# Peptides against a protein of PDB entry 3ESW: the designs that were tried, part 229

Target 1, 322 residues: chain A of PDB entry 3ESW
Amino acid sequence: NNIDFDSIAKMLLIKYKDFILSKFKKAAPVENIRFQNLVHTNQFAQGVLGQSQHLCTVYDNPSWHSIVLETLDLDLIYKNVDKEFAKDGHAEGENIYTDYLVKELLRYFKQDFFKWCNKPDCNHCGQNTSENMTPLGSQGPNGEESKFNCGTVEIYKCNRCGNITRFPRYNDPIKLLETRKGRCGEWCNLFTLILKSFGLDVRYVWNREDHVWCEYFSNFLNRWVHVDSCEQSFDQPYIYSINWNKKMSYCIAFGKDGVVDVSKRYILQNELPRDQIKEEDLKFLCQFITKRLRYSLNDDEIYQLACRDEQEQIELIRGKTQ

## One batch from the design tools (peptide; made by RFdiffusion4, then SolubleMPNN)

Design b2_p26_7_s4 (from b2_p26_7, 16 letters changed)
Fold by OpenDDE base, seed 2:
Structure b2_p26_7_s4 (fold): chain B 322 residues (1-322), chain A 26 residues (1-26)
Amino acid sequence: as target 1 above (322 residues)
Amino acid sequence: KKSIIEKISKKTKLSKETVEKLLKEL
């Protein structure tokens, strides 16, 4: 009995489309109650919700995309992309060009555009004076700093001149285009906006253990690709667990179309206890937020995204992103 | 059964779990 796998596959895809479309309809009253109870009773769930309300939508700003594209040296970027693309040849098709673009953006951002700021330079003594800076602690923003979504200002005293230097931790990525300095938070924030400004599918990945990075959806690789602007890293999800020997519990990806637990991509060893929320409740939470983010999408968009989600889940289970 | 689910999963690009669920509803 030759099982017609093609006929069965077609029939299952139709049923699956209908099932997905039914699932992305309005949440059942019981799901809303479960969600409300979860976010009111679980601090981790409340944190994930709060982050989703910001990170899933903030980068979808066309005016910010224009400002980014006007600020970057696009001629240099595309010249370098074209040069690297020409070396490897056109044989792999046009979709690989975007991977070269992301790799060049990583290079450009780290080498030419943005700076790591462990300590600020002294505002009075000038450049390369950070070694003379002593931390005095953190305080709230002043009236000028508050204009740029600043939650915290780190205060430093210069050991040489005695003057105070403020290092505001700006969350406004447009202000970061001006300041061009920060730590992992500022790097990831601005770099996420940069990638979005090129029309790319991007997620912001939050790690509970004080790191953040991006994922980009490669049409060439047909998967989510790890991207860390701080490390100039492309497709190296192992760097944290293996190279840094970092212990981690949760990695959550935030994008316009969904919230996904991506911990399995990055936590390869030295897993910390996942005790902040029940696994079923986290899965429910991410699915519920994802459902809400997709409420305005049409049936074909919902179906395409669901197919992408299923592929990602297969990859995360198999550990076969490499 | 496992081999069928795996072949259909590859063809549909659906998870094995999703394929198994959908096959139970057929």
Scores: peptide ipSAE 0.152, ipTM 0.839, DockQ to the pose 0.698
Fold by OpenDDE base, seed 4:
Structure b2_p26_7_s4 (fold): chain B 322 residues (1-322), chain A 26 residues (1-26)
Amino acid sequence: as target 1 above (322 residues)
Amino acid sequence: KKSIIEKISKKTKLSKETVEKLLKEL
């Protein structure tokens, strides 16, 4: 008897869709109680929740997307994308074009647009004077800096002219389009917005050990791809654990459609103790937040995202990018 | 049984585990 694998596959997809849709229904009262207890009793859970409330939604701002697209040299970007795309012999309309776009945006952002700021240049002495700057400490924002979601301002004195230079740590990515400088936080913040402005599926990845980066969903690769604007890195999730020999405990991805523990993608060696939360509670937390973020989506969107999530979980378990 | 699960997993793009669970519910 020839097993009709196509018929079985169709039936299983229907059952799977129904199962997924049932799972994404309104949370049971017991789940709400568990969630509330978890975020009230576990500081790490509260932190993940707090980050999700910001990072999952802040970049979905059409006004900001317009400002970004008006600020970038789109002619240069697309010229370079088209050049590299054509060089590799790809035809127009291939899903791989978006991967070339992200790679060019990484290049453009690091090489042409944004600057790493370990210490600011002296406002009086001009460019390339950062070496003359001595840190005096940090303070709260002034009235002007406070308009741009500034949490702290680093204060520097110029050893040459004695003047004070302020380095506000802006969290407003639109202000970062003007200032065009920062550290990993500012880089990742603005670059996440840039990628979102091109209509891409992007997640912000928070690492507990003081680093942040992006993930982009490649339609060509059909997976989440590591993207680090600071490193001009595309699809190199190993750079932290292997190249930097960095010790890490948690990597959490925040996107409009979900929160995901992506630690297994990035923590390949030198794993620090994961002692901030129970693994089952972290899994529950991420799933619960994800469920809330998807509450307004239709059945087909929920199903498509669930298929994507399942494929990602398979990838994370296998430790192999297929 | 393993071959069937693998074929269905490839066709559905579901995990082998998910396919196995769903097959038990059929």
Scores: peptide ipSAE 0.161, ipTM 0.844, DockQ to the pose 0.763
Fold by OpenDDE base, seed 3:
Order: structure tokens, then sequence, then C-alpha cells
Structure b2_p26_7_s4 (fold): chain B 322 residues (1-322), chain A 26 residues (1-26)
């Protein structure tokens, strides 16, 4: 008797859908107690929760998306995307166009739009004067800087003219469209908003060892893709561990649909001790926050996202075995 | 058995582990 693999596959998908939907129902009282105890007793868990409350939702702002699209040179961007897409003869279908768009946005952002700012230029001496700047420390924002979600202002003195230059560390990404300069935090913050403004599935990745980047969900590759705006990097998750020889302990991805420990994608060697939280508690925390973020989604959306989550977990397991 | 799980995994896009678990529940 020929095994009807199609019938078996259909039956298994129904059972799997029901099983997944059962997991995404409202949290049991015991899960709520475990969550509350974890975030009250573990500082790392509290930090992940605090970041999720901001990073998972802040970029889902239609007014910000409009301002971004009005500020970027869309004609240049799409001209370059169309040019690169046309070279490949459209053979791989429409979904690859979005990968070309993200690659062009990386190019445009680094080369044409945004600047790295290790030290500011002197406000009095003008451009290319950052080498003459001596750090004096940091202070709180003034009344004007406080309007743009600024927590810290770095203070510099010019060695030539003696004048003081302020470098506000703005967290408002709309202000960053004006200032067009910063370090990894400002780069990742604004670039995450830019990608979201094109309607893309994007996560903000926080690394405990003072770096941040993005992930984009490629419909062509059918996976999460590493994206670093500072490096103009697409699909190079190895750059930190291998190329930089960076030591890392945690990489946590924050998106509208979930919080995921992505450490296995990026920490390929030189792993630092993961001593901030128990692995079981971190897994529980990420799953619990993810479940909360999905409470308003329908059954089909929940199922599709759960299928993506399963494929990602398979990928992350296989990557350590290669 | 391994061949069946692999064929179903490809058709469903579920992991081999998930397929094996679900087959035990049938």
Amino acid sequence: as target 1 above (322 residues)
Amino acid sequence: KKSIIEKISKKTKLSKETVEKLLKEL
C-alpha cells in the first residue's frame, strides 16, 4: 500500500497548528508568577524586559515612517536597486528584490547619508577638526537637547580654539535624520527605523558587549539575515566573532512579534561566560515576552510566526554543528 | 522509518524532530 504522504502531512499540520495555538493562549497563573519573580530577582531579566517595552514597539510608528521616506533620496535608492536587480535577469523572482533594497539601503546609509562620529568636529573650527577635540567627560542634556530623548551629552574642548563642543547622544531617531551622525547606537537606531519604514520585518539586536545591529527577515532566503549598518554588512553574522575576534556572551533580538536569544548565530568562538541568568530562565523570559507581543494576533498569524520560530531554532542548532 | 520522517518533514516544512513527535501522537 503506497503510503499517502500527502494525507499524513495534512493531518500532522492540523495537529501541529492546534498544538502551537495552545501554547500561545493567555499565560497560566503559574507562568505569570514565574515571570514576575524572574524580573524582580534577576537584573539581566529586568534589562531584557525594559528593552522589549521600548524596542519591540517604538519603530512601529507610521508618522515616523512617513518622515523617513520624505527625507531619503528614494529616486536614487530605487534607481540603484533596479540597476542591480536587472543584472541578475529576474530569474530568482520578486522576493529577491527586497534583498537588493536592503543592500542598497546599507550602501546609501553609510556612503551618502550618515557619518561615524568618534569625536565631533569643533563647532567653531568647522569640518575635519575632530582630531583636535579632547574629551572633558559627560553631562546631562540642556533644555533643547532634552526635547529629543537625550540621556547623555559628551563634552569636548578644541585644542586649537579652546571652545567647547557638545555631542548629545540622541535616542530620538527623527533627530538623527537631522544630525546624521553617531556611533553604533545612533546608526542602528536610525537604520532600524529606515528598514521598518519600507515595511520590512526587522529586529534590533542588542549585544551585551557594547554593540548593536539589525536582523531583516528575507522572504527570498526564508530566514533572518544579519544586517549591520556600521559595516555595510549583509548576511555576515561571523564578522564579530571571527573577523573582529570579539568576545561575546549574549545577543538578544527585539522585534514587534518577539524577543529571541540569537547568541548562537553570532557567538561562533570566544564565548564569554553566560552567568547573568540561567539558560532555562532566559528561554522562558524570551518565550513569555514573545507570547505577550502576540496576544492580539489571529490564529493564522500565530501559526505562521511559530513556523518561522521553529525554522530559526533549527538553523541556530545546525550552525553550531557546522 | 527515517525515510518516512524525511519525506513528511520536506512536505510539511516541520523539523524531523517535530514530525517524529507528532507521528507518535497519531
Scores: peptide ipSAE 0.159, ipTM 0.843, DockQ to the pose 0.651
Fold by OpenDDE base, seed 5:
Formats: C-alpha cells, sequence, structure tokens
Structure b2_p26_7_s4 (fold): chain B 322 residues (1-322), chain A 26 residues (1-26)
C-alpha cells in the first residue's frame, strides 16, 4: 500500500491550521478560571505574569527605536557588517545579513558603547577608581533617579576621598543610552531595545538563578538564536551549563508574540529542582499568556507563528544544539 | 507506525506529538 505521504501532509496542515485558529480564539471560561487560580495561588506564576506584562511590550516603542538609531554609530556598524558580508555572505543569500548585523551589534555594544560596572568609579576621584569603592548597601531612589524607573540604588564610599557615590540601577533603557554602564540586567535591557530598534524579532530570557540574555530569531538559521551581550556571544546556549558549570532551574523567554519555557535550550547539566510550579501549569501559563499576546493578530499571522512555535518545540525536544 | 509519524513530521514540520494527535482525529 503506497501511502501518499504528500497528500496526508497537506491534509494534516489544513487540519492543523483550523485547530490552531480555534485555539487562538477567546479563552474558554474554564481556561480563564484556571489562569486566575494559578496566578493567585502560585508565586512563580504571578512572577512570570508580572514580567510578561512589562517585557513582552516595553520594547515595542517607536520613539525609543528612533532615539536608539540616532544614538548609535550606524555608519560604523553598517560598514563593519558590509565588510563581513562581502567576504562570505553573498554565497549564503540575503537572509544571513541579519546574523552579521547581530554579531556586529554584539561587538559594537561590548567593545565601543557599553561598560561593565561591578563597582562604580568614585564621582570625585574620576575614572579607574572602582577598586577604592566599598559597598555600604542599597536604598530607594531619590526624586531625580525615580524619573528613570529606578528600583534600587547601590551606595559606595570611596576609601581614598571618603565621598559617597550612588550607583542607581536604572530600568529605563533610554537612560542607559546616556549612562552606558551596568551589569547583566542593564546590558540585556538596553541590548534588547537595540536589537528591536533594527526591526528584529527578539526575546528577553530570564533565568531564575540571577542571569538574563536575549534570543534573536534568525531568518537564515530559521530558529531562535542565543544572544548574550555581556559575553559577546552568538549561538552559544551551552556557555552557562557547560562553560560556567552554572546550576539552573528555569529559563523563560519573553517576546512580543509569546512567552516560552526555553529551559531545555540552556539547562544541559546541573539542573536544579523545578519545584516552583507544576510542569503542566507552567506549560498552561506560557500558552495562555502567548494566546493573549496574539489576540489582535490575523489568521495568517497566528498560523505562521504557530508553525514557528511548533518547530521550536521540535528543536527543544531533540536537544539539537548544533 | 513510528516511521510514518516521523516522515509526516518532517514533511509538515509539525512535532511528532502534534502529528499523532491530528492522525487520531482523521
Amino acid sequence: as target 1 above (322 residues)
Amino acid sequence: KKSIIEKISKKTKLSKETVEKLLKEL
């Protein structure tokens, strides 16, 4: 019996489209009740929801994109991208150009634009004085710092001059374009906005064990690609588990079009207990938030995104880290 | 059965689980 696999595949794609479109309609009353109960009873679920309300939408600001593009040295960036593309990119087609762009943005951001700040320099003694800084603790923002979405301010005393230096932990990425310094949070926040400003499809990845990074959707590779601005890393999801020997429990990706548990991409060894939520409830939560984010999309957009999501789930199950 | 699901999964780019669910509804 010659099974016509092409005919079956076509029929299944039609059924799948109809099935997906049916699922992206308004949530059933039972799903809303389950969601409400979950976020009210589970602290981890409430945290994921709270993060999604910010991280999924904050970077889709056209005025911020304009400010970013006006602030960056676009001539230098595109000159470097064009130079690397001219070597090898013409053989692979136009879709690889965005991979070269992201790689150059990683280089530019780390080498030319932004600075790591473990301790601030002394405001009185000037540059390269961070070694003389003693932490005194953290406090709330003052009236000026509070204008820039500042949650906490780290306080340091200079051992040399005795003056106090404030290091506000700004969450406003536009303020970070001015300050040009921070830790993993500030790096990832501003770099996520930078990638979005180039019209790229980007997710913010939160790790429960105090790290954050990005994912970029490569049209060339046809998948989500690990991007860490702190490490100038492109497509190296193994660096945390393998190179750092980091123990991790959860990695959650937040994007405009969805919330996804990406733990399987990054947690390759040294897995910590996943005891914060039931696996079925986490899967439901991410799907429910994703459904809400897609309510304004048309049937074709919903279908294309669902096909992309299905391909990502296949990748995550197969452990195909290339 | 497993070989059929794998072939269809590759052609449709759907997960094996999704293919199995859709085949049960045929």
Scores: peptide ipSAE 0.160, ipTM 0.839, DockQ to the pose 0.687

Design b2_p26_8_s1 (from b2_p26_8, 9 letters changed)
Fold by OpenDDE base, seed 5:
Structure b2_p26_8_s1 (fold): chain B 322 residues (1-322), chain A 26 residues (1-26)
Amino acid sequence: as target 1 above (322 residues)
Amino acid sequence: NKKEIEEKAKELIEKYKEFFKYLEKE
């Protein structure tokens, strides 16, 4: 009796797909109750939910993508990418081109486009006057600043001329295309939008200890890749724990297709207490939000994303064992 | 066909081995 192994394999694959899809069905009433109780009783959970409502969807704006692409020097960017790809990329296949693109965008953004702002220059004295600036504190936005999703304005006095300079902390990434300056928040916000504008799969990573960065899904590497625009860093998840000796408790990634605890990728040493939420509740929360984000996807899309999720979990486990 | 399936099965088992170990500890 020739066992039709191909038929068995196909049947097993169908059953496996059905099993995976069953996990992404509408949440049971008990899960909804658990979710509601968790976000009402746990401040950290409420924060994660609040961030997900913004970060998972805000960058999926075609109008913003067009504005970004019209603002960037695309000729320069693609010229540089093509140049680097022509050297080595053909041997590795076409998928590596996107990695070169992200690396060039990191270079372009840091070197040519955006500026770090510890203190603003004096509006009266002009460029290179930040050394003369004394912080006076922070206040709410004025009527003009409020148009650009500004929650806080830092106020500085010039020691030379005595004038006040305002540094609004804009959350509107389109405004950041104009201002072209900020700290880690502004850098990551605009750079996330830039990557999304090229049609890339990107997550925004929030660290509880006041840093933020991106992850890009590399088709060449077939995994999520650390991307920090501030550091011009590609695939260096160790820089915070090892190079900076930073102590961290939580790193949460927010993308259109899910919310994932990526702490294991970045917290390699000096782990702070994870006391803000139970581990089981955090896992549940991320899975529940992810499930909601995928409700409109078809079965094939859900299955492909689930396979990607499994690969990421395997990677995170292996990284801990190495 | 059988040999190819067995080879693929071994590859998959090896790929997911650490994941299964993680699940067994939970």
Scores: peptide ipSAE 0.015, ipTM 0.455, DockQ to the pose 0.204
Fold by OpenDDE base, seed 1:
Structure b2_p26_8_s1 (fold): chain B 322 residues (1-322), chain A 26 residues (1-26)
Amino acid sequence: as target 1 above (322 residues)
Amino acid sequence: NKKEIEEKAKELIEKYKEFFKYLEKE
């Protein structure tokens, strides 16, 4: 009867919080040296760093968010969300509404807004002429195309009229709001921005084997949820390994709060050799970048994110979605 | 209170068991 168990519990929680926070302290000189050496000597590490410098921050642009929200049919979107939310009759709280929003955004984006482009239509012959297009290769952007962060332009010749059609691969997501067409890169780029524009916590997932998708953090499910705009897919991380029988080696998620190896969520079979970097070095790299991204956060924010990270790691270790 | 704390502790230990095993292997 003399033991204050509540006091002990509080003390343990404080010590645990301090322990967790200690992991996010400013990198020691030895860690900085290790990091610099790793990115200097390992090409894959350099690639991950380069991607993090762009993908972790580029979508946190209030001006872009405003443009997105002004461009989308918000009335239609919210009407549909409200309709679907009302059908389920769930008193399950306000957090589930966000899941319905993401599902509607997936529908809206694929069905109403954006188009898949294997080959462009002929600029001369008009719509539904892509079947007549022969690829001639790729070249650099012209002066107009270069204004919109275009690194590559695919060139096509029409077999019918002989004219050349250019398909610029724009990386400017604002330009994609105008063009409304592309492949997985353009789809994921713009859709990531769209989700961010609604104030959602979103990560861009890069797969080494030429695919990209999103994750969003569901407050209702209390976990990261797979989101693929190309597939109109919500919470189906298995689609690549199982449905497509895709062989994969690495899936890396890039968000404002961290970089995470999410390979275990998506690579369920047909794993390719992970020979680009040592596993320990990849873990170190992701943790190091994550620490840097969190340096400006307060202790409570760091602790909350660390708890979320721990839950995700448990999920990934168990090999099951929570 | 003691019993509740013990039950909660057991639950938490079970919840994080796989995570701790993972950390121990590294």
Scores: peptide ipSAE 0.019, ipTM 0.465, DockQ to the pose 0.228; fails the geometry check
Fold by OpenDDE base, seed 3:
Structure b2_p26_8_s1 (fold): chain B 322 residues (1-322), chain A 26 residues (1-26)
Amino acid sequence: as target 1 above (322 residues)
Amino acid sequence: NKKEIEEKAKELIEKYKEFFKYLEKE
């Protein structure tokens, strides 16, 4: 009796697909109750939900993508990508081209386009005067600043001329295309939009210990790749825990198709207590939000994403990112 | 409990590794 292994494999795949799809059906009443109770009773859960409502969808704006592509020097970018791609002996159409694109975007953004702003330059004294600036505190946005999703404005006094300079912390990434300066928040916000504008699968990673970065899904590497615009870093998830010796508790990735606890990718040492939420509840929360984000997708899309999620979970458990 | 879960997860991952490689080719 020749066991038709191919037939068995096909049947198993069908059953597996059905099983996976069953997990993404409409949430049961009990799950909804659990979710509601969790977000109402746990502040961390409420924060994750609040972030997901913004970060999972805000960058999927075609009008913003057009504005970005019109603002960037695409000729320079693609010239550099093509140069490096050809230098390494790759042919057009290889999936690796996108990795070269992301690397060039990191270079271009840090070197040619955006500026780190620890303190603003004095509006009166001009460029390279930030050393003369003394912080006076923060205040709410004025009427003009409020147009660009500004939550707070840092106020500085120039020690040289005595004038006040405002540093609005804009959350509107289109405004950041104009201002071209900021800290990790502004960098990551605009860079996430830039990557999205090239049609890439991108997640925004929030770290509880006051840092943010991106992940890009590389079709060549077939995994999520760490991307930090501030550091011009590609595929270096270890930089925070090892190079910076940063202590961290939570890293949460927010994308259009899901919310994922990616702490295991980045927290390699100096782990802080994970006491903000029960691990089971965090897992449930991320899965529940992910499920909601996928409600409009077809069965094939759901299945493909679920397979990708499983691969990522495998990677995170194995600790083999490289 | 965390270590045991991670070990069990690693074991499960090894069992499904070939399956995931199959899914990557389609």
Scores: peptide ipSAE 0.014, ipTM 0.416, DockQ to the pose 0.051
Fold by OpenDDE base, seed 4:
Structure b2_p26_8_s1 (fold): chain B 322 residues (1-322), chain A 26 residues (1-26)
Amino acid sequence: as target 1 above (322 residues)
Amino acid sequence: NKKEIEEKAKELIEKYKEFFKYLEKE
């Protein structure tokens, strides 16, 4: 009996697709109860949920994308991309072009567009006066600052002129296109929007230990790629654990299509205790939120994303990001 | 499209076999 392996394979694929799709059906009442109990009883879970409600959707704003594209020097960007792409002998239309684009955006953003702000320059004394600035603390936003989703304002006094300079910590990425300065939060916020404005699949990665970065889904590499605008880093997930010797406990990625614990990609050594939530509960939480984010997608979209998720999980388990 | 799906499935199955081998070693 010639086992029609092709027929069996097709049947298995169909059953597998159905099985995958079944996981993304509306949550059972028991899952909803578990979710509600988890977010009400666990502060970390509540935090992840709160972040997901913002970070998973905020960057999917076509109006913002237009403003970004109008603000950036696209001619310079594409000129540089084309130059580097051609230099490496790639043919036009290859998926690798997007990787070159992201690399140029990293360069452009760090070198030409945005500024790191440890301390602001004195508003009175002008540029390169941050060394004269003494922190006085933080306060709430004023009426103008409040228009741009400002949660806190750092206050500095100039040692030279005695004037007060305000450094509002804007969360409005459109305002950041104007101010063009900040720390890791502002950098990651605006850079996430920039990448999204080019139609890229991007996730915002939150690290519990006070750092944030992006992931970009490379169609060429067929995986999520580490992207840190602050570091001008592409595909270097090891930089925190290895190069910085940073101790970390959690890295959570937030995207339009899901929330994923990506800790295994970035926490390679010096792992801090993961004591904020049970591992099973975190896995459940991320899956539950992801499921909700995909409720409006069709079966083919769900299946494609599920295949991507599975590939990522395999990658994260193998520890082979490269 | 069917052939691509079959190839992807084969790749996925192979990846899963490696994944299961990894899990068996942990």
Scores: peptide ipSAE 0.018, ipTM 0.503, DockQ to the pose 0.134

